# Ledger of designs, part 43: peptides against a protein of PDB entry 2AZE

Target 1, 148 residues: chain A of PDB entry 2AZE
Amino acid sequence: AQECQNLEVERQRRLERIKQKQSQLQELILQQIAFKNLVQRNRHAEQQASRPPPPNSVIHLPFIIVNTSKKTVIDCSISNDKFEYLFNFDNTFEIHDDIEVLKRMGMACGLESGSCSAEDLKMARSLVPKALEPYVTEMAQGTVGGVF
Target 2, 101 residues: chain B of PDB entry 2AZE
Amino acid sequence: GRLEGLTQDLRQLQESEQQLDHLMNICTTQLRLLSEDTDSQRLAYVTCQDLRSIADPAEQMVMVIKAPPETQLQAVDSSENFQISLKSKQGPIDVFLCPEE

## One batch from the design tools (peptide; made by RFdiffusion4, then SolubleMPNN)

Design b1_p12_1_s2 (from b1_p12_1, 5 letters changed)
Fold by OpenDDE base, seed 4:
Structure b1_p12_1_s2 (fold): chain B 148 residues (1-148), chain C 101 residues (1-101), chain A 12 residues (1-12)
Amino acid sequence: as target 1 above (148 residues)
Amino acid sequence: as target 2 above (101 residues)
Amino acid sequence: PILFGNNKLKLK
């Protein structure tokens, strides 16, 4: 009886750990897809244009985005060495990391939101190693963790 | 019996976790390769057009922050204070505004 | 301090 109780505790611990790892894996997959898709898009665009974009016209990863209403008043204080910035807003703002930006751009093929068309899914699968393709499929179907 | 069932469950969970660990290793390896590839890094960029697509420039101001590694970011978004503080340890911070239009 | 209404940090 005591042994069974101990094993039940261990079972629950492992289930929770697996759940966490599933979430982490999904995020890693989305990041990989998004990055590779972005690189592919830009490579194709540069080939068509026969030149890279002007250096000052693009933002390389990594970065973060801050957005707020255009009506928001923003005060910015910058140190002389630019090591420190202080922004004061008179209203709410949003912060997004580069991965979230890529997702919103559709670079993750809608896989992140379950809005993955057949074509999107094909693209997503093509951007991951073969071993990850089944998991990408599961993500698209919403069946991740079905073995538990 | 109960013990047998639990033992079997744990074995199955172990196998599942090992599979996850393997897949995660593959993913992290791929991401590392991307980060180490000069050409990929050169092509890992977004444009102003991209940024405009995620927030309506007619309604939203979009600011991009590029900061060195280990930069501290503190954000307060409350009724009493709306503030972002950035403190870099390794170099200057760059801030950009997306042009309107 | 810089007021964004008067001063902007633009993409370079």
Scores: peptide ipSAE 0.026, ipTM 0.896, DockQ to the pose 0.112; fails the geometry check
Fold by OpenDDE base, seed 5:
Structure b1_p12_1_s2 (fold): chain B 148 residues (1-148), chain C 101 residues (1-101), chain A 12 residues (1-12)
Amino acid sequence: as target 1 above (148 residues)
Amino acid sequence: as target 2 above (101 residues)
Amino acid sequence: PILFGNNKLKLK
């Protein structure tokens, strides 16, 4: 009885660990897809324009975004060496990382929400190694966990 | 019996986790390759148009922060205090605003 | 104490 109980505890621990790893893998896949898709988009755009964009017209990864109402008053203090910043807002703000920005841009092909069209799914699959394609398919279908 | 069943379940879970680890290794390898590719890094950028697409540009201001690794970010968002503090140890922090149209 | 300036943020 005690041995069985110990094994049940271990089973539950392993199940939780697998669940955590599944979440990590999904995020890694989304990051890979989003990044590759962004690079591909920009490469194509530069080829069409026959030139890169002006240096000050783009923001390279990594970055974070802070957004707030245009009506929000922001007080900014910057150290002389620019090592320290202090922002004071008179209203609420939001912070987003670059990955979230890419997702909102559609760079993850809607895979993050299982909202892939057939073309989106095709694109997503094309941006990962073959071994990851079944998992991408499962993510799109909302049936993650069947690939292993 | 129950013991044998549990033992078998644990073995199956181990195999599943091994497969999962393999997939994760493949994925992390791909990400490393991307990070090491100079051309990919050069092309890893967003535009002001991109940033405006993620929020209503008529209503929202978008600020971009580029900070070196190990930068400390502290944010307070409450009814009484709205603050962001950035402290870098490895270099200057750059902050950008999307130009208003 | 850290001295702060009122520098204008960069525009893209």
Scores: peptide ipSAE 0.031, ipTM 0.899, DockQ to the pose 0.082
Fold by OpenDDE base, seed 3:
Structure b1_p12_1_s2 (fold): chain B 148 residues (1-148), chain C 101 residues (1-101), chain A 12 residues (1-12)
Amino acid sequence: as target 1 above (148 residues)
Amino acid sequence: as target 2 above (101 residues)
Amino acid sequence: PILFGNNKLKLK
């Protein structure tokens, strides 16, 4: 019947939307974990050193990274007020945001790949509100994707 | 019947989506709290050692760009052209290089 | 005006 067909189309639309929201939630959780873990790491390091790092030795978020071969020739043009930059490379380059950098640093505890040790999972759980812990567990187990 | 079953499925999916929305709200709230905490922002940094762990300066040049909000970034990466253009309207752009050890 | 060069800051 036409009515049932319409509802089936709507059902599929909702399932797809839910899947998209699941992906968004996972990314938000990873961002939260990575950020809190970074802050915790740095706090501990500064306490151990009994001082903050030298001001010119650190880069605060937010930032982006550009990397290329050390052999790549780069020409840079900068406006006098530093509002405009133009970089010309003679070879390929990569651009990464700060969140990706934090993930590669292990700040997300390997949760982004679903490959967490027991210790990493414990850390990840400790960095989220209680309501999010079950979802973190599902991410680690690779069981996220079903409708709950 | 089939109609009743589909109707019930849609209600269940609505409840599931509401649960997801709730969890997302919790998560975004936590991120905002971190953003508003001055001490957290002070501690939200990476070091040269961190950057070296991602890309060895012996093999890769690592450049860090800090730009004001709403800065336009245009990148072209093709066999004919390799270019990055940055245009800020809110302030100067800072570019840093991670030195070798 | 745009200046040509390698005016980059370095981390210490």
Scores: peptide ipSAE 0.028, ipTM 0.897, DockQ to the pose 0.119
Fold by OpenDDE base, seed 1:
Structure b1_p12_1_s2 (fold): chain B 148 residues (1-148), chain C 101 residues (1-101), chain A 12 residues (1-12)
Amino acid sequence: as target 1 above (148 residues)
Amino acid sequence: as target 2 above (101 residues)
Amino acid sequence: PILFGNNKLKLK
């Protein structure tokens, strides 16, 4: 019947929306883990050193990274007020956001790539509220969405 | 029948979505708490060593850009043009290089 | 006005 067909369309719509929200939730969890892990690492390091790092030796979030071959020639134009920048490269470059940098640093415990050891999983679980722990476990197992 | 089954499926999906929304709210709250905590923000940094672990300065030049919120970034990476354009409306943009040594 | 240059701030 037409009514059943309409409900089937709605069902598919909701399934797709849920899939999108699952992806968003996973990213939020990874961000939370990465940030908390970074803060924890740095806190420990500063305690061990008994001092903070020199102010110009670190970069605080947020930031972006641009990398290219050291042989790449870069021409840079800067406005007087430094509100505008124009970079011209003679070869290809890469751009990475700070979250990607943190992931590559292992701050997300390998959860993002399915490379989460038992120790990594323990760390990841410890960095989220209790309500999120089951989802972290599902992410590590690659079983997110298995309820559907 | 089929109608009853579909109706039940939709109810179950609604409950699942509600659970996801709840979990997302928890995550968002935690992230806000981190952003509002001065000590956490003070400790939210990376070092040159961290950057070298991502791209070795012996082979790659690593440039860090700190731009105010709402900064416009335009990048072109083609065979003929390799360009990055930045335009801030809220303040100056800072650019840093990771030293080789 | 746009100034041309290649000077960058460096991490210490």
Scores: peptide ipSAE 0.029, ipTM 0.897, DockQ to the pose 0.119

Design b1_p12_1_s3 (from b1_p12_1, 4 letters changed)
Fold by OpenDDE base, seed 4:
Structure b1_p12_1_s3 (fold): chain B 148 residues (1-148), chain C 101 residues (1-101), chain A 12 residues (1-12)
Amino acid sequence: as target 1 above (148 residues)
Amino acid sequence: as target 2 above (101 residues)
Amino acid sequence: PILFGNNKLKKK
């Protein structure tokens, strides 16, 4: 009885750990797809243009985005050395990391929201190593978590 | 019996976790390769057009923040205070505004 | 100090 109880505790511990790892893996896969897709897009665009974009026309990763209403008044205090910034808004704002931006751009092929077309899924699969393709398929189908 | 069933479950879970660990290792390796590849990093950028597609400058002001690693970001978004504080330890912080249309 | 600044952002 005591042995069974101990094993049940361990079982639950492992299940929770697996669940966490599944979530982490999904995020890592999405990041990989998004980054590779972005790089490919830009490479193709530069090839067509026969030159890179002007330096001040692009923002390289990593970055974060802050957005607010165009009507929002923003007060900004900057230290002389630019090591410190203080932004005061008179209304609400949103913060997004670069990965979220890439997802919203469609760089993760809609895999993050389960909105993958057949073409999107094909693209997603092509951007990961072979070993990850089955998991990408599971993500698209919403069937991740077979261990539960 | 109950003991045998639990033992079998644990064995199956162990196998599943090992598979996940392997896949995660593959994925992290790929991400590291991307981060270490100079050409990939050169091409890892978004445009103003991309940013406009996320938040229309006609309605939203879009600000991009590039900060050195280990920069502290504190945000307060409440009825009493709307504030973002940035403190870098390794260098200057750059801020860009997406042009309005 | 802010690139592409506008009149809605005030430096203090």
Scores: peptide ipSAE 0.033, ipTM 0.899, DockQ to the pose 0.082
Fold by OpenDDE base, seed 2:
Structure b1_p12_1_s3 (fold): chain B 148 residues (1-148), chain C 101 residues (1-101), chain A 12 residues (1-12)
Amino acid sequence: as target 1 above (148 residues)
Amino acid sequence: as target 2 above (101 residues)
Amino acid sequence: PILFGNNKLKKK
């Protein structure tokens, strides 16, 4: 019946929405873990050094990274007010946001790629509220959304 | 019947979505707390060593871009065109290079 | 050379 068809359409819509929310939640969790882990690392490092790093030796979030081969020729044009930049490369480049940088640094404990050791998972769990721990566990196991 | 089954499925999906919403609210709250904590923000930084671990400046040129919020980024990476365009509306854009050792 | 954190990239 048409009614059943309508409900099936709605079911599919909800499933897709849930899938999207799962992805968003996972990213939020990874961000939280990465940020907290970074802060913790730096706090510890500064305590060990008994001083903060020189101001010009660090980059605070947020930022993005662009990298390319050292052989790549880059032409850069900048507006007078520095509101506009144009980079032209003669070869491929990569762009990474700060979260991706943190992930590659291991700040997300390998949770983003399912590469968590027992210690990594323990760290990840310690950096989230209790209510999120089961989800972190599911992420590490790759079983998120297994009931759908 | 079919209708009853679908109705039940939708109810279950609603419950699942509500659980996700709850967890997302927890996450967003935690992120907000981090944003509001001045000490955390002071400690939210990476070093040159960190960036070298991502892309070795001996082989890769690494640029760090700090742009104001709502800055538009356009990137084209194809065999015919390799380009990055940045347009800010809220202030100047800063670009840094990660030096080699 | 441009230094990290100190010397910003300048237009050419």
Scores: peptide ipSAE 0.035, ipTM 0.900, DockQ to the pose 0.057
Fold by OpenDDE base, seed 1:
Structure b1_p12_1_s3 (fold): chain B 148 residues (1-148), chain C 101 residues (1-101), chain A 12 residues (1-12)
Amino acid sequence: as target 1 above (148 residues)
Amino acid sequence: as target 2 above (101 residues)
Amino acid sequence: PILFGNNKLKKK
């Protein structure tokens, strides 16, 4: 009986670990899709324009975004070598990483929010290796979570 | 009996975890390949139009921060203090503003 | 043309 109890505890531990890894895998898949989709979009745009964008017209990854009301007063102190920055705001602000920006741009095809159309799903599948396609399908259906 | 059942369950869970690890390895490999590809790096960018789709500069100030790896970021957002502190150890930090027009 | 302003909030 005690041995069975110990194994049951271990079983629960492994189930929780699997759940965590599923979450991590989903994020990795979303990152892959978002990055590849972004690259494809920009490649196509540059081909249509027959030239790359001007250097100062784009921001390359990685980056973070800070946004606040345009009425917010910001004081910024910068070290001489630009190694240190201090921003003081008189009101609330938001911080977003580049992955979140890409998701909001639709680069992850709505897969992150369960808003993946048939066309979006087709695109998403095309941007991952074959081995990951079934998982992408499960993500779109919201059926990820079972033990396989 | 119950012991055999639990033992079998643990074996199945181990196989499932191994499959997850394999898929994660495939995914991380793909991401690494993207990071190592010069053309992909060159094309991995957003525009001001992209940022406006996230936060409209007509109402929001949009600041872009490019910082070297291992940069420390400290943020305080409370009723009494609204502050962001950045400290780099590997080079200068660049800050850009999305123009309003 | 430059779409992004660089370090426009710099204060000492």
Scores: peptide ipSAE 0.034, ipTM 0.900, DockQ to the pose 0.058
Fold by OpenDDE base, seed 3:
Structure b1_p12_1_s3 (fold): chain B 148 residues (1-148), chain C 101 residues (1-101), chain A 12 residues (1-12)
Amino acid sequence: as target 1 above (148 residues)
Amino acid sequence: as target 2 above (101 residues)
Amino acid sequence: PILFGNNKLKKK
């Protein structure tokens, strides 16, 4: 009947929304892990060096990365107040956000790929609140996606 | 019947969504705590070595862009045009070059 | 030009 059809449409809508939230949650977890892991790494490094790194040797979050071939010719125009930049390349380039950079650095413990070592998984679990540990485990096993 | 079954399914889905919302709130809270912690922000950095590990310094040039919030980024990457345009309304944009080894 | 490491961004 029409009533059942309406409820079935609503059911499908809710299922789709849940899937969207699942993907958002996974990204948030990865961001949390990557950030905490980065901070932890740097803290230990500074402790070992007994000093912070030189100011011009580090880039603080947030940032964006642009990379291209070293052979690429880049023309740069900058406004006087540095509010506007225009880059012209003679070849292709790539743009990455800081989160992607952290992932590539291994700060997310390989969890982003749905597989990681036992040690990496242990690290990942240690960097989230207890309530999130089961979800981290599911991510590591690639079993996230079902309705619970 | 079918109607009752669908009604139950919707209730179960609502419960599942509420659980997800709870977990997302936990994550958001943790991220906010990190953003509010001065020491964490001080330690939230990457080095030239980190960037070199991601892109082969022998082949790639790496630029780092630090821009104020709400900065507009326009990128065109086609066979005929390769361009990046940045426009800030809140302050100056900083661009850094990662040196070679 | 801004420094990162020992490099400066150059305007071209």
Scores: peptide ipSAE 0.035, ipTM 0.901, DockQ to the pose 0.057

Design b1_p12_1_s4 (from b1_p12_1, 7 letters changed)
Fold by OpenDDE base, seed 1:
Structure b1_p12_1_s4 (fold): chain B 148 residues (1-148), chain C 101 residues (1-101), chain A 12 residues (1-12)
Amino acid sequence: as target 1 above (148 residues)
Amino acid sequence: as target 2 above (101 residues)
Amino acid sequence: PILYGNNKLTLK
C-alpha cells in the first residue's frame, strides 16, 4: 500500500537523522573529555610546580595551527591593524583545529580511534556525567548504534 | 500487519531520537559550564611541548593562530597556489611560533 | 593597506 511505502520512507529518514545525531553526540563527548582532561592535567602540573606557567609560554583555546616543512618559504602580509593576514607558501601545508590537537595529545583517551585501554576508559568515564557513561562505554567498544 | 509494524517502528525511533537529544543537551550543558568557569578557561591551554608532540619541530614549522570569533579563513592548497587568507572583523589576529631548540 | 614582513610572535 502507498501508506506503507510512505512510512518506510519516513523510517529511513529518521534512521539517517539518528545516525547524524549519534555522530554529533560522539564529537561532543570527545570534546568534553578532551577539555576536562586538559584542564585537569594543567591544574595538576601547576600544583606540582607551585606556580602557573609564564604567560607567553602557553596558548589558550581556541586556536588553530598551521604546519609545513621547515624548508617551506612563507611570505606573510599583515594589515596595519592586524585584522587581515595573507600567507603565501611555496609548498603544501596542513591546518588543524585545537580539538584535533587535543585528540592527538591523547586528551580524549584514545576514545576517538577506538584505542582505549582499560585505564583510558576509566579516565574517560570519570570525566562525563553519569548519564553519558553508557555511551562512552559503547564508543570504546565500537558498538554505538547497535540498538538499531 | 505491515502498517502496524511500521507505525511501531516509527514510535520506537522517535523515542530513540528523544534519548539522543537528551544526552546531547546534557553534554552541551557541561561544555557551557566549562566555558563559563573562569578557572577552567585559565587552565585550558597547550604548551610548546604539546605542539612538538604533534609535529616534529626538527622537520616541521608549527604556526599558531589566535583569531577572534567569526574570523574568515580561506585556504588554497594546489600545485600552483599555496595560500592562507585570514580576515577578522572583531579584532586583531595573533600569530605565534614555537621557539627553536 | 597590507604590510609585507615576517612579523610573528615567538612563544617563550
Scores: peptide ipSAE 0.029, ipTM 0.896, DockQ to the pose 0.106
Fold by OpenDDE base, seed 3:
Structure b1_p12_1_s4 (fold): chain B 148 residues (1-148), chain C 101 residues (1-101), chain A 12 residues (1-12)
Amino acid sequence: as target 1 above (148 residues)
Amino acid sequence: as target 2 above (101 residues)
Amino acid sequence: PILYGNNKLTLK
């Protein structure tokens, strides 16, 4: 009885750990798809324009975004060496990392929200190694973790 | 029996976790290849048009922050205080806005 | 030392 109880506790611990790793894997897949898709898009755009974009017209990864209402008043204090910044807002703000920005741009093909068309899924599959394609398919179908 | 069943379940879960670890290693390798490829890094950028697509500049102000690794970010978002503090030890911090701002 | 910043950096 005690042995079975110990194994049941271990089973639950492993199930939770697997769930966490599934989330981490899904995020890694989305990052890979988003980055490769972004690079592919920009490569194509530069080829069509026959030149790279002008300096200071683009922002390279990594970065973060802060957004707030246009009506929000922002006071900024900066150190002389620009090593320290202090922003004071009179209302709420949001912070997003570059990965979330790429997702909102559609670079993850809608796979992150299950809004993946057949064409989106085809693109997503083309941006990952063969070994990851089955998992991408499961993500699109919402069947990840069904065996657990 | 129940003991044998649980033992078998744990073995199956171990195999599943090993498969996940393998797939994660593949992903990590691919991301590392991207980070080490100079051409890919050169092409890893967003434009003002991209930023406008995620937030309407007519309604929202969008600020982009480029900070060196290990920069400390502290944010307070409450009814009493709305503040962001950035402290870098590895170099200057750059802040950008869209040109229409 | 913290300076009151009024400079705005913009993308071109």
Scores: peptide ipSAE 0.029, ipTM 0.896, DockQ to the pose 0.106
Fold by OpenDDE base, seed 4:
Parts: sequence; C-alpha cells; structure tokens
Structure b1_p12_1_s4 (fold): chain B 148 residues (1-148), chain C 101 residues (1-101), chain A 12 residues (1-12)
Amino acid sequence: as target 1 above (148 residues)
Amino acid sequence: as target 2 above (101 residues)
Amino acid sequence: PILYGNNKLTLK
C-alpha cells in the first residue's frame, strides 16, 4: 500500500514534468518555424530586389518592442554612454519580445493560436526536421498530450 | 494489481518523457545552428512595415530596443507608476522608432 | 540627454 502511494506521487510528478516539457517543446518549435520562415521570406525578398535592404531600414534580432498609445507622454533619460535608459510613461505600455513580434507577423504560420490553414501547416512542416513533423501536426490539431 | 498498473504507467511515462527530451534536443540544435549561421543572422530582421503590422500605427507608438546581452530590464506598469529601466553592462543600448506615416 | 513630451530619439 505504501509502495503504491509512493508510485502515485511519482506518477503525478512525472505527469507535471511532462506537461512542462510539452509547453517548452511547443515554444521551441514555434521559434524555429518563425526564425526559419523569417529568414526565408527575407532571402526571397532580397533576391527579388537584387539587393539587401538599406542598413537603417531593418532591425535585426534580437530585440524587444515597447508600444503605447500615441497620446502617451514619454519622458526618456539617457546616460551619456547610453548604458542606461529610463522611460517614464503617463499611461500603460506593453512590452513584447522578438518572438512575439514574429508570431504576430504570422511567421509561426498561425500554429501558435490554432489558426493554421492547410497551406500554413504545410509551410510549418517544411521548416522543421522530419522528426518534429508529427508534433507540428499534433499542435495544429490540438491533440498534443493525448497519450497521457 | 494496483502496483503492477502503476509500474506500467511509470514505464510509459518514462518513454514519453524520453521522446520529448529527444525532440527538444533536435529543436535546440536547430536553433543553435541558426544562431551560428552568419547568413541566417544577416537575414534575421524585421522592417518598419512589419512593425506597423503589429500595432495600429495611427493609435500606437512602437519603440524598438536593442540591448547587449545581460542587459537588465525592469518594468513597472501600475496605476501609480509606468516605467521602464534599462541597464547595460556590455555596451550602449540602441532605441529605434519607425518613421511616422 | 533627456527627452520630454513629444520628443523622440532614434538611434541608428
């Protein structure tokens, strides 16, 4: 009886750990898809234009964005060496990392939100190693974790 | 029996976790390769057009911050204080704004 | 430098 109880505790522990790893894996997959898709898009665009974009017209990863209402008043203090910044807002703001930006750009093919069309899914699958394709499919179907 | 059933469950969970670990290793490897590929890094960029698609440029101001690794970011968003503090140890911080429409 | 109000700084 005690042994069974111990195993039940261990079972629950493993289930929780697996759940966490599933979440981490999904995020890693989305990152991979988003990055590769972005690179592919830009490569194609540069080939079509026969030149890279002007240096000051693009922002390379990594970065973060801060957005707020245009009506928001922002006070910015910058150190002389530009090592320190202080922004004061008179209203709420949002911070997003580059991955979130890529997702909103559709670089993750809508896989992150369940809005993955057939074409999007095909693209997503093409951007991951073969071993990850089944998991991408599961993500699109919302069936991840069904074996547990 | 109960013990046998639990033992079997644990074995199945072990297999599942091992599969997850394997897939995660594949993913991390791919991401590492992307980070180490100079051509990929050259092409890993967004444009102002991209950024404008993230938030309504008529209503929102979008600021891009590029900071060196290990930069400290502190943000406070409350009714009493709205603040972002950045402290870099490795170099200057760059801030970008997309041109207004 | 310190920016206030509608003043914005773009570092390129």
Scores: peptide ipSAE 0.026, ipTM 0.894, DockQ to the pose 0.141
Fold by OpenDDE base, seed 5:
Structure b1_p12_1_s4 (fold): chain B 148 residues (1-148), chain C 101 residues (1-101), chain A 12 residues (1-12)
Amino acid sequence: as target 1 above (148 residues)
Amino acid sequence: as target 2 above (101 residues)
Amino acid sequence: PILYGNNKLTLK
């Protein structure tokens, strides 16, 4: 009985570990797709324009964004060497990383929410190694875990 | 019996985890390759138009922060105070706004 | 260090 109980505890431990790894893999896949899609988009755009964008017209990864209402008053203090910043807001704000921005831009093809069109899914699959394609399909269907 | 059943389950879970680890290794390798490709890094950028697409520019202000690695970020968002503090040790921090802002 | 006003960069 005690041996069985020990194995059941271990079973649950492994199940939770697998669940965590699944979440990590999904995020890694989304990052890969979003990044490659962004690079591909920009490469194509620059080829069409026959020039890169002006240096001060773009923001390179990595970055974070802070957004707030335009009505929000922001007080900003900066050190001389720009090593230290202090922002004071009179209302709530949001912080997002660059990956979240890319997702909202549609760079992850809607895979993050399982809202892929057929074309979106095709794009997503084309941006990952063949070994990851089944998992991408599972993510799109909302049936992650079936590949094992 | 029950013991044999549990043992079998653990073996199956081990195989599943091994497959998962393999996929994660593939994905991590791809990300490393991308990070090492200078051309990919050059093309890894967003525009002001992109930033406007993720938040209603009529209602929201969007500020972009580029900070060196290991920069400390402290944020307080409560009913009494709203604050963001940034402290870098490896270089200057840059803050960007869209032209309309 | 002493903190000063904002010096934000504007995208062009």
Scores: peptide ipSAE 0.030, ipTM 0.896, DockQ to the pose 0.091

